# Designs tried in a protein design run: peptides against a protein of PDB entry 1IK9. Part 69

Target 1, 211 residues: chain A of PDB entry 1IK9
Amino acid sequence: MERKISRIHLVSEPSITHFLQVSWEKTLESGFVITLTDGHSAWTGTVSESEISQEADDMAMEKGKYVGELRKALLSGAGPADVYTFNFSKESCYFFFEKNLKDVSFRLGSFNLEKVENPAEVIRELICYCLDTIAENQAKNEHLQKENERLLRDWNDVQGRFEKCVSAKEALETDLYKRFILVLNEKKTKIRSLHNKLLNAAQEREKDIKQ
Target 2, 207 residues: chain A of PDB entry 1IK9 as posed
Amino acid sequence: MERKISRIHLVSEPSITHFLQVSWEKTLESGFVITLTDGHSAWTGTVSESEISQEADDMAMEKGKYVGELRKALLSADVYTFNFSKESAYFFFEKNLKDVSFRLGSFNLEKVENPAEVIRELIAYALDTIAENQAKNEHLQKENERLLRDWNDVQGRFEKAVSAKEALETDLYKRFILVLNEKKTKIRSLHNKLLNAAQEREKDIKQ
Target 3, 195 residues: chain B of PDB entry 1IK9 as posed
Amino acid sequence: MERKISRIHLVSEPSITHFLQVSWEKTLESGFVITLTDGHSAWTGTVSESEISQEADDMAMEKGKYVGELRKALLSVYTFNFSKESAYFFFEKNLKDVSFRLGSFNLEKVENPAEVIRELIAYALDTIAENQAKNEHLQKENERLLRDWNDVQGRFEKAVSAKEALETDLYKRFILVLNEKKTKIRSLHNKLLNA

## One batch from the design tools (peptide; made by RFdiffusion4, then SolubleMPNN)

Design b2_p13_2_s2 (from b2_p13_2, 5 letters changed)
Fold by OpenDDE base, seed 1:
Structure b2_p13_2_s2 (fold): chain B 211 residues (1-211), chain C 211 residues (1-211), chain A 13 residues (1-13)
Amino acid sequence: as target 1 above (211 residues)
Amino acid sequence: as target 1 above (211 residues)
Amino acid sequence: DEIKKFEEELEKL
């Protein structure tokens, strides 16, 4: 079961923050349980997949688009101001909400709720869920933080090895060229020496032929 | 102001989860506000630094150690089972808690609370704080996740550069040695050729002198 | 070691 709690403001009670809990199985389209509370009273209703389909049909809206609007209205916390207007009558237990566009407001959905006999139990369970969610999110944060610190260390280690590899490559190239030049110059000197000896021998032979 | 909400069980009402909110400025030692709720009623008390000091003195406990025990009792959520026992009388509004050790239980602290006239307001504010904390923790989680993904990419990039650097170093060494051997062998061949020419010239001169 | 081996091969040749 998935759950989302959001704070909402009712048109009839704009000074009193209400909490809207929505709970569903896998998809919101398959139906959901809605719970409203003001911290004193609570109201609950079950919305079926058939009711969602009927509301979409009554609005002449494509079901996937309608469910997308339900998700925005009911699950997206305090979204940007005034896009959705929530209404609830404590007398009729009728909950409805409107989407406010620039030039048009329209009713997006309506639900019959029932007053909870023991609102304290619902409120306690809601607070427990919030505290459990905080604890889970804190554990995830600590895990991600430790992993971030690990990855940063691993990055620094590889970066340091890479820099050493670059420097070692440049040093190797420089050393190999220096050694090669030394050996090559020695062989060039030997070639020059042998050429001079050959020239001298040829000049001596020309002198011996000329008595 | 710092705040912590914890679920606790009262000895008098073990079947009903209570919520203990503690709020303080910078340090718990400087005093705190305690709020208890069962989701229907709420009770609040202010504990001063002087009261904390007096409780520590009455216990003959070093103040820093006592504050450390307060922090464990009041801020460490549902810790491991039964280390702290919480008691509250709704009639006297007297809240006290005990530390349970293997062989000794002792009263750790006691606070006079006052019944809140409008518990719904306190409960709504408590739920708002929980929802705000969830939203903040979610934003931190998303940030840490994105940073983790960034660091993983950066690590893979440096690792790939490092592996290429290692391979390029080995290839460079191999290529340089091959080229050096080729040039050196050419020079050695030239030296051998010049030596043979010198030997032939010397042998011809010995023939001309014997003639 | 490889450099020494190369130097020795350079002397033998």
Scores: peptide ipSAE 0.021, ipTM 0.846, DockQ to the pose 0.183; fails the geometry check
Fold by OpenDDE base, seed 5:
Structure b2_p13_2_s2 (fold): chain B 211 residues (1-211), chain C 211 residues (1-211), chain A 13 residues (1-13)
Amino acid sequence: as target 1 above (211 residues)
Amino acid sequence: as target 1 above (211 residues)
Amino acid sequence: DEIKKFEEELEKL
């Protein structure tokens, strides 16, 4: 089961933060349970897949687009620009919400809720879920932090080895060229010496023929 | 201000999860505000630095050790092994807790609380704090995840460059040796040819003298 | 090591 809790402000009680819990299985399209609380009272309603389909049809909206709007409204609260307005009557237990755009305001959905007999239990469970979510997210953050520290150490190690490899390549090339120049110069000197000996021997032979 | 919310079970109401909020400035030693709630009622008490010092003295415990025990009791709930037992009387508003060890059980601390007139406001603020903490931890998680993915890419890039550098070093060494062997063999062949020419010239000169 | 072996082979020749 997936769950999201949002803060909402009701048009009838704009000074009192309410909490809207939405609970669903795999997809919001398959239906969901909504719970509204003011920290004293709680109200719950079940919305079926058939009701979601009917609301989409009544609005002449494509179901996937409608579910996308439900997700934005119910899982994100009013949104960053008060795009969604929420209404609830404690008398009728009727909950409805509107989407507010520049040139159009329209009802997006409506649900009948039921007052919970023991709101304290619902509120305790909601707080428990928040605390569990905090603990899970903290554990994940500690894991990711340790992994980032590991990856940074591993990167620094490989970077240092890479720089040493580059320097060792340049040093090897320089050393090889120096050694080969020495050996080649010795062989060139020996060739020059042998050529001079051959020239001298030829000059001596030409002198011996000339008596 | 720092804050921690814990789940606790009261000896008088072991079936009802209570929530213990502790709020303090910088250090728990400087004093704190405790709020207890069952999701319907709330009770609050302020514990001063002087009360913490007095409780440590009454227990004949070093203050830093006592604050360490307070932190474990009040910020972690009962702990993983039910090390701390919590008691609260709604009638007297007296809250006390015990540390349970194998051979010793002792009272660790006690506080007088006051019933909150508007518990719904305290509960709403507590839920708001939980939701804010979730949002902050989620944002931190997303940041750490993106940084982890970046560091992994950077590591793979440097690792691939390092492996290419190693291979290029080995290839350079092999290519240089091959080229130098060719040049050296040419010079050796030329030296051998010049030595043979010198030997032949000496043998011809010895024939010319015998004639 | 291989350079030294190669240098020694070059001196013998």
Scores: peptide ipSAE 0.022, ipTM 0.846, DockQ to the pose 0.171; fails the geometry check
Fold by OpenDDE base, seed 2:
Parts: sequence; structure tokens; C-alpha cells
Structure b2_p13_2_s2 (fold): chain B 211 residues (1-211), chain C 211 residues (1-211), chain A 13 residues (1-13)
Amino acid sequence: as target 1 above (211 residues)
Amino acid sequence: as target 1 above (211 residues)
Amino acid sequence: DEIKKFEEELEKL
């Protein structure tokens, strides 16, 4: 089961932060359980897949788009841009929410909630879930941090090897050229020496023929 | 202000998860505010630095060690190893906790709490803090994940450059040797040719003198 | 080793 808790403000009680929990299996489209609390009282309602489909049809909205709007409204809470307005009557237990567009607000959904007899249990379980989520996220953060440190070390190691390889390539090229120049100069000197000996021998022969 | 919320089990109500909030400035040693809730009622107490010092002295424990034990007890909750036992009387508002060693339990601390008149506000604020902490941790997780992906790309890039550099070094060495062998073989052939010409010239001179 | 051998063969020539 997936769960999201969000803080919302009710139009009827704007000074009191309420908490909206939504719980679902696999997809929000399959239906969900909604729980509302003010930290003292709790209210719960179940929304079926058929109700979601009916609400989408009644709105003349494509089901996937409607579920997308439900997800934004119910799982994001009142985002910083007051795009969703939440209403709840404790007397009727009727919960409804609107999407506020520039010129028009429209009801996005409505649910009948039932007052929970033992709100403390619901609140405790909600706090437990928050604490579990914190612990899981902390463990993930510690893992990611250790992995970042590992990746950074590995990057530094290969970078250092790469720099050494570049320098070693340049040094190898320079050293090979120096060594080969020395050997080639020696062979060039031997060729010159042998050529001079041949010229001298030819000149001596031409002298011996001319007596 | 730093804050930690932990779940605890009270000896008097082992079936009901309680939440222990500890709030402090900079260090737990400077004193702290403790809040206990069962999701319906809340109780608060303030522990001063002087009380912490006095409790450490009364226990004949070094202050830093005592604060270290307080930190484990109050901030870790009942860890999975029942090392700390928590007791609370709703009638006396007396909270105390013990450290369980193999053969001896000893009282680690005790606090007089006061019942909060509006527990719903305390509970709402506690849930808000949990939700804020979840959001902060999620943002940190997303950041660390993006950084891991960056570091992995950077590592792959430099690794690929390093492998190319290694291969290029080996190829350079091989190519230079091949080129130099060709040039040296040409010079060696010229030296041999010139040497043979000198030997032939000397042999012809020796024939001309004997004739 | 092969370089040194080649250098030595080039000196003997």
C-alpha cells in the first residue's frame, strides 16, 4: 500500500492545519482511502475505482487526467500556489475540494467521511508512518552520501591515472625521438666517413694512373 | 533549535505507542524541552542545564557520559534492544526512564511533566515537523541522486579517455618503433653498400700493383 | 630488451 500525508488548510478552519492522508494500492486510479485529522479528531472515507470513474465522467474529464488532478490535489496538499481549496463540514462529514483557476473554481471531488471513534490510534499510526518514512529517507541519504564519496574517490583515482598516462605518453614520444636522433646521427656520421674514404681512394687511383 | 521525535513504549501502557519529542538549543547538555504524547494527550517538561548537571553528579557520572546516555535514551527511543525502559504516570505526571543492564536496571533520569491544555496543537506541530523533515530529506535524496548520476557520468567520461590514452600510448610506441626500424634499416643498407664498395676498390688496387 | 638488443646489433655493425 502506498500512502501520502499532506498538510491542508480548510476554508472553515484556516488557522488550524489539517492533515490529509491518502492511501492506495498500486495506483490512485484503483481507489483510495482518505483520512483527515486536526490532531484531535479524525475522519475516514473510502473512494472506489467506480466512484473515481463516475466523477471523471460527470466532469466530462478523461479518467487519466482526472486522476492526475486528484493526485495533485490530494497528494501535494495545498501547494504554495493556492490552486486547490479544501472544505470540510464536521457536522455533515462532507469533504470537498476545488481547483482554482484564474476566473473559475470548480469542484474537483467530494467525499463523505466518517468520524473515527478512536482518533488517537489513527494519529499514532500516522505519526509512526512519518517516523518510519524519516528513518527510511535517512538511511537512503546515508547510502547515497557514501556512494557519492565512493564515486568521487574513484573519479579522483582515474583522473590521476589519466593525467599520468597523458604525461607518460608525451614523455615517451620525447624520449623515443631523442634516442632515435642519437642513433640516426651516428649512422649518418658513419655514412659520411665511408663516403669520404671512397672519394679519397678514387683520387689516389687517378694519381697512380697519371706517371 | 534541534528536535528529535522518537516512538517509545511506556511500562504502564505497552500496547500504546507514545511519542517522545526532545527539543534543544545547540547541545542536549544545555538543557532541553521534553514532550510526550499518545496522540490524544500531551505532556511537556523543561530540563535545565543545572538539572542535567545535578543528575550527573547525583549519579556520580561524568557529565559528558551522562549526556551521552540521555541522548541514546531520549533521541533513539527504545532501540530494538530494550536497553531503555520508559515509565510515565498520567496521575502524577512523573516521567522516568531506566537503563537496563544484564543484572541491574538503574534510573537514568526523571522529569515532572505538565499536561498540555491544547494537545491537538502540539500534535499538529509535531506532525508538521515530521512532514517538513520528510520534505527536506526527500529534497536531499533527489540532490544526492542527481549528484551520483553526475559523478557516474564524469567517471565514465574520464575512464573512457584514460582507456583511449593507454591505447594511444601503446600505439604510439609501436608506430614509432616501426618507423624508426625502417629508417635504420635504410641507413644500415647504405653503410653495408659503402663498405662493400671500399673492399672492392681495395681488391682492385691490390690487383693493379701485382700486375 | 628488444631495444637494447637492437642497439647492440646496431653498434656491432
Scores: peptide ipSAE 0.021, ipTM 0.846, DockQ to the pose 0.143
Fold by OpenDDE base, seed 4:
Structure b2_p13_2_s2 (fold): chain B 211 residues (1-211), chain C 211 residues (1-211), chain A 13 residues (1-13)
Amino acid sequence: as target 1 above (211 residues)
Amino acid sequence: as target 1 above (211 residues)
Amino acid sequence: DEIKKFEEELEKL
């Protein structure tokens, strides 16, 4: 079971924050339980998959698109953009909501709710769910923070090893070239020396032939 | 201002989850506001720094230790270990809590609360705070998840560069030594050739002298 | 390039 609680403002009571709870199994399309509370009273209704399908048909809207709008309206609350307007009659227990576009407002859905006999139980359960969600999110946050700190350490360690490897490569290249030049210059000097000795020996032999 | 909400069970109403809200400025030691609710009624009291000091003195407990126990009792709820017992009289609005140790139970503190005239407002505000906390924790969780994924990518990138650097260093060393050996061997061969020419020239000169 | 220059300087020498 999945659940979402959102703050809403009713057109009839704009000064009183209401809470809209929606509970469903796997997908909102499969039907859902809707609960409304003002912190004193509560109202609940069950919306079936067939009712969702009927509302989509009555709107001439594709079911997946309609469910997408329900998800935005009911699970995201009004959102920061007041795109959705919520209406509720406490007398009739009739809940309906509208989508407000710039030039067009239309009813998105309507539900009959029932007044809960013991609203305190619904409110307590709602607060419990909020507190459990906070605890779960905190635990996940602490875990992610520890993982983040681990990954940062691991990154710094590899980065430091990489920088050492780069520097060691450059140092190795420089050292090997220096050693190479030294040894080559020694061999070149020896070649020059031997060549000069050969030239001198040839010149001496030419002198010995000339008596 | 800091705030914590916890579930508690009252000894008088063990079947009804109560919610204990504590609000304070910077430190619990500076005083706090305590709010109790059952989802229908609410009770609030203010505890001053002087009352906290007096309760610590009456307990013959060091203030920092006492505040530490208050923090465990009031901010952590009963905890999973039922170490703290909460008592409340709705008639007297007297709230007290005990610490249960294996062989000793003692009163940790007591407060006079006042019944809130409009409990629905307190409950709505409490639910709003829970929803805000959920939203903040979710946003932080999403941020930490993105950072975690970033750090993992960055780690993999540096690790791959490091491995390439290691391999490149080994390849460079091997290549430089191979080239070095080839050039040195060429120069050694030239030195040997020149030396043999010198020896032959000397032997020819010795033959010419004996002739 | 520097290696090749060095090799060429090594042949000239």
Scores: peptide ipSAE 0.022, ipTM 0.846, DockQ to the pose 0.164

Design b2_p13_2_s3 (from b2_p13_2, 4 letters changed)
Fold by OpenDDE base, seed 5:
Structure b2_p13_2_s3 (fold): chain B 211 residues (1-211), chain C 211 residues (1-211), chain A 13 residues (1-13)
Amino acid sequence: as target 1 above (211 residues)
Amino acid sequence: as target 1 above (211 residues)
Amino acid sequence: DEIKKFEKELESL
């Protein structure tokens, strides 16, 4: 079961923050349980997949688009743009919500709720869920933080090895060329010495022929 | 202001999860506001730094150790080991808690609470705080996740560059040695050729003298 | 090590 709690303001009670809990199995499209509370009273309703389909048809809206709007309205609250307006009558237990666009407002959906006999149980369970979610998110944060610190160490280690490899490559090239030049110069000196010996021997032979 | 909400069970009402909110400025030692709720009623008390000091003295406990025990009791709830037992009388508004050790249980502290006139406001504010904390923790989780993904990419990039540097170092060494051997062998061949020419010239001169 | 071996082979020549 998936669950989302949001803050909403009712048109009838704009000074009192209400909490809208929506619970569903896998997808909101398959139906959901809606719970409204003001921290004293609670109201619950079950919305079936057939009701969602009927509301989409009544709206002349494609079902996936309608469910997309339900998700935005019911799982996010009003949002920062006041795009969704919520209405509830405690007498009729009728809940409805509207989407406000620049030029048009329209009713997006409506649900019949039932007053919960023991609202304290619903409120306690809601707070329990919030505390569990906080604990889970904290544990995830600690895990991600430790993983970040590990990845940063691993990056620094590889970066240091890479810089050392670059320096070692340049040092190797420089050292190999220095050694090569030394040995090559020795062989060049020996070649020059042998050429001079050949030239001297040829000059002596030319002197010996000339007596 | 710092704040912590925990679940507790009261000895008098073991079937009803209560919520213990503690709010303080910077350190718990400077005093705190304690709020207890069952999701229907709420009770609040303010504990001063002087009361904490007096309770530590009455316990014959070092203040820092006492505050350390208060932090464990009041900010963590009972914990998984049932180390702390909580008691509350709705009639007297007297709240007290005990620490249970293997061989000894002792009263750790006691506070007078006052019944809140509008518990729904306290409960709504508590739920608001939970929802804000969830949103903040989710935003932090998303940030840490994005940073982890960045660090992993950066690690892979440096690792790939490092492996390429290692391969390039080995290839450079091999190529330099191959080139060196080629040039050196050419010089050795020239030295051998010049030595043979000198030997032949000496043999011819020895023939010319015997003539 | 291989460099020193190569240097010695070069000196022997």
Scores: peptide ipSAE 0.022, ipTM 0.846, DockQ to the pose 0.163
Fold by OpenDDE base, seed 2:
Structure b2_p13_2_s3 (fold): chain B 211 residues (1-211), chain C 211 residues (1-211), chain A 13 residues (1-13)
Amino acid sequence: as target 1 above (211 residues)
Amino acid sequence: as target 1 above (211 residues)
Amino acid sequence: DEIKKFEKELESL
């Protein structure tokens, strides 16, 4: 089961932060349970897949788009201020919310809620879920941090090896050329010496033939 | 201000999860505010630096060690089960907690709390803090994940460059040796040819002198 | 080792 808790402001009680919990199985499209609390009272309602489909049809909206709007309204809380307006009557237990566009507001959905008999239990469970979520997120943060530190070490190690490889390649090239030049120069000197000896021997022969 | 919310079980109400909030400035040693709630009622007390020092002295415990035990008891919640036992009287508003060692339990601290007049406000603020903490931790997780993905890409890039550098070094060495061998063999052949020409010229001279 | 062997074979010539 997936769950999201959001803070909302009711038009009727704008000074009192309310909490809107939505819980669902796999996808919000399959239906969800909505719970509203002010930290003293709680109200719960179930919205079925059929009700979601009917609301989408009544709005003449594609179901996936409608569920996308429900997800933004109900799971993001009041996103950027004033995009979604929430209304609740404690008397009728009627909850409805609107999407505010620049020039048009429209009702996005409405639910009948039931007052919870033991709101403290619902509030305790809600706080428990928040604490569990904090613990899970903290464990994930610690894991990601350790992995980041590992990756940084591994990057520094390979970077240092790469720099050494570049330097070693340049040093190898330079050393091989130096050694080659030395050996080549020795062989050039030997060739020149032998060639001069041949020229001298030929000149001496030409002198001996000329008596 | 730093804050930690923990779930605890009271000896008097073991079936009802309570929430223990501790808030402090910089260090728990400087004093803290403790808030207890069952999701319906709330109780708050302030513990001063002087009270912490006095409790440490009364326990004949070094202050830093005592604060370390307070931190484990009050900020970890019930850590591994049964290490810390929490007691609260709603009548006297007296809160006390014990550390359970294998063969010894001892009172770690005690506080007089006051019943909060508007528990719903305290509970709402507590839930708000949990939601803020979830949002902060989620943002940190998303940041760390993106950084991890970056570091992994950077590692793969440098690793690929390193492997290319290794291969290029080996290829350079092999190519340079092949080229050097070719040039050296040409020079060796030329030296041998010139040496043979000198030997033949010397042998012809020796024949002409004997003739 | 092969380099030194090659260098020595070059000197002996």
Scores: peptide ipSAE 0.023, ipTM 0.846, DockQ to the pose 0.149
Fold by OpenDDE base, seed 3:
Structure b2_p13_2_s3 (fold): chain B 211 residues (1-211), chain C 211 residues (1-211), chain A 13 residues (1-13)
Amino acid sequence: as target 1 above (211 residues)
Amino acid sequence: as target 1 above (211 residues)
Amino acid sequence: DEIKKFEKELESL
């Protein structure tokens, strides 16, 4: 079961924060349970997949688009621009919400709710869910923080090995060239010495022929 | 202001989850406001720095150690082993809690609370705080997740550069040795050729002298 | 090893 709690303002009671809980199995389109509370009273209703499909058809809206609007209205609370207006009658237990566009507001959906006999239990369970969600998110934050610290250490270790590898490559090239130049110069000296011995031998032979 | 909400069980009502809110400025030892709720009624009391100091003195406990026990009792809720037992009388508005050790339980502290006239407002504010804390923790989780993904990319990039550097170092060494062997073999061939020319010149000179 | 062997063979020359 998935759950979302949002704060909303009712048009009839704009100074009193209300809480809208929506609970569903896997997808919102398969139906949901809606709970409204003011921290003293609570109201609950069930919305079926059939009702969601009927509302989409009545609006001449594609079901996925309609469910997308329901998700924005009911799971985000009052969006950043009051795009959704919430209305509730405590007398009729009728909840409805409108989408406000620039020039037109229209009813997006409506639900008949029932007053909960034990609102304190609903409120306690709602607070428990909030505290559980906080604890889970804190544990996730601590895990992600430790993982960030691990990844940073691993990055620093590889970076330091890479820098040493670059320096070792340059040092290797320089050392190999120095050694090669030494050996090559020794062989060039031996070649020059042998060439001079050949020139001297040729000059001595030319002297011996001239007697 | 710092705040912690915990779930507790009262000895008198063990089947009903209660919520203990503690609010303080910077440090718990400087005093705090305690709020208890069952989701229908709420009770609040203020505990001063003087009262905390007096309770530590009455217990013959060092203040920092006593505040450490208060923090475990009041900010963690029922610890993993029911180390703290909570008691509240709705009639007297007297809240007290005990630390349970293996062979002895002792009163750790007590507070006189006052019944809140508008419990719905306290409950709404408590739920608002929970929802705000969830939103903040979610934003932190999303940030840490993005940072983990960045650090993983950065690690993979450096690791790939390091592996290429290792392979390039080995290839450089192998290529330089091959090139050096070719040039040295050429010089070795030239030395052998010059040495043979010197031997031939010496043999010809020895023939000319015998002639 | 091959360079050291080659160096020794070049020194013997």
Scores: peptide ipSAE 0.023, ipTM 0.846, DockQ to the pose 0.129
Fold by OpenDDE base, seed 4:
Structure b2_p13_2_s3 (fold): chain B 211 residues (1-211), chain C 211 residues (1-211), chain A 13 residues (1-13)
Amino acid sequence: as target 1 above (211 residues)
Amino acid sequence: as target 1 above (211 residues)
Amino acid sequence: DEIKKFEKELESL
């Protein structure tokens, strides 16, 4: 089961933060349980897949698009840009929400809730879920942090090896060229010496022919 | 201000999860606000630095060690190994907790709480804090995940450059030696040719003298 | 080996 808790403002009670819990199996489309609380009272309702389909039909909206709007409204809360307005009557237990566009607001959905007899249990369970979620996220953060530290070490190690490889390549090239030049210069000197000896021998032979 | 919420079990109400909120400025030693709730009622107390010092003295415990025990008891909750037992009287608003060792339990501290007139506000604020903490931890997780993915890419890039550098070094060495050998062999051939010319010139001169 | 042989042949020259 998946669950999301969001804070919302009800049009009827804008000064009191309410909490909207939505719980579902795998997909929101398959139906969900909605719970509303003000930290004292709680109200719960179950929304079936058939009701979601009916609301989509009543809106003349494609079901996947409608479920996408439900997800934005109910799982993300109002968001920072009051795109969704939530209304609830404690007397009728009727919950409805509207999507506010620039020039048009329209009802996105409505649900009948039931007042929970033991709201404290629902509130405690909600807080427990929040604490569990915090603990899980903290454990994930610690894991990711350790992994990041590992990856950074591994990066530094490879980077240092790479820099050493570059320097060693340049040093090798320089050393090999220096050795090459030295040996080539020796060979050039020997060639010059042998040419001079040949020239001298030829000059001596010309002298010997000339008595 | 720092805050921690933990779930605890009260000895008087073991079937009802309670929530213990502790709020402090920088260090727990400087005093803290403690809030207890069952999701319906709430109780709050302020513990001063002087009370913490007095409790440490009464225990004949070094203050830093005592604060260390307070931190384990109050900020970590009972933990998985019921090391701390929490007691609360709703009638007296007296909260006390004990440390349970294998053969000995001892009182670690006690606080007078006050029943909150508007528990719903405290509960809403507590839930808000949990939701804020979840959002912050989720944002941290997303950041750490993106950084992890970046570090992995950066590692792969450097690793690939390193491998190319190694291969390029080996190729350079091989190529330079091949070129070196070729040029040196040419010089050796010239030297041999010049020596043979010198030998021939000497032999011709010996023939000319014998003639 | 060939490099060392080559170096020696370079010195002997």
Scores: peptide ipSAE 0.023, ipTM 0.847, DockQ to the pose 0.133; fails the geometry check

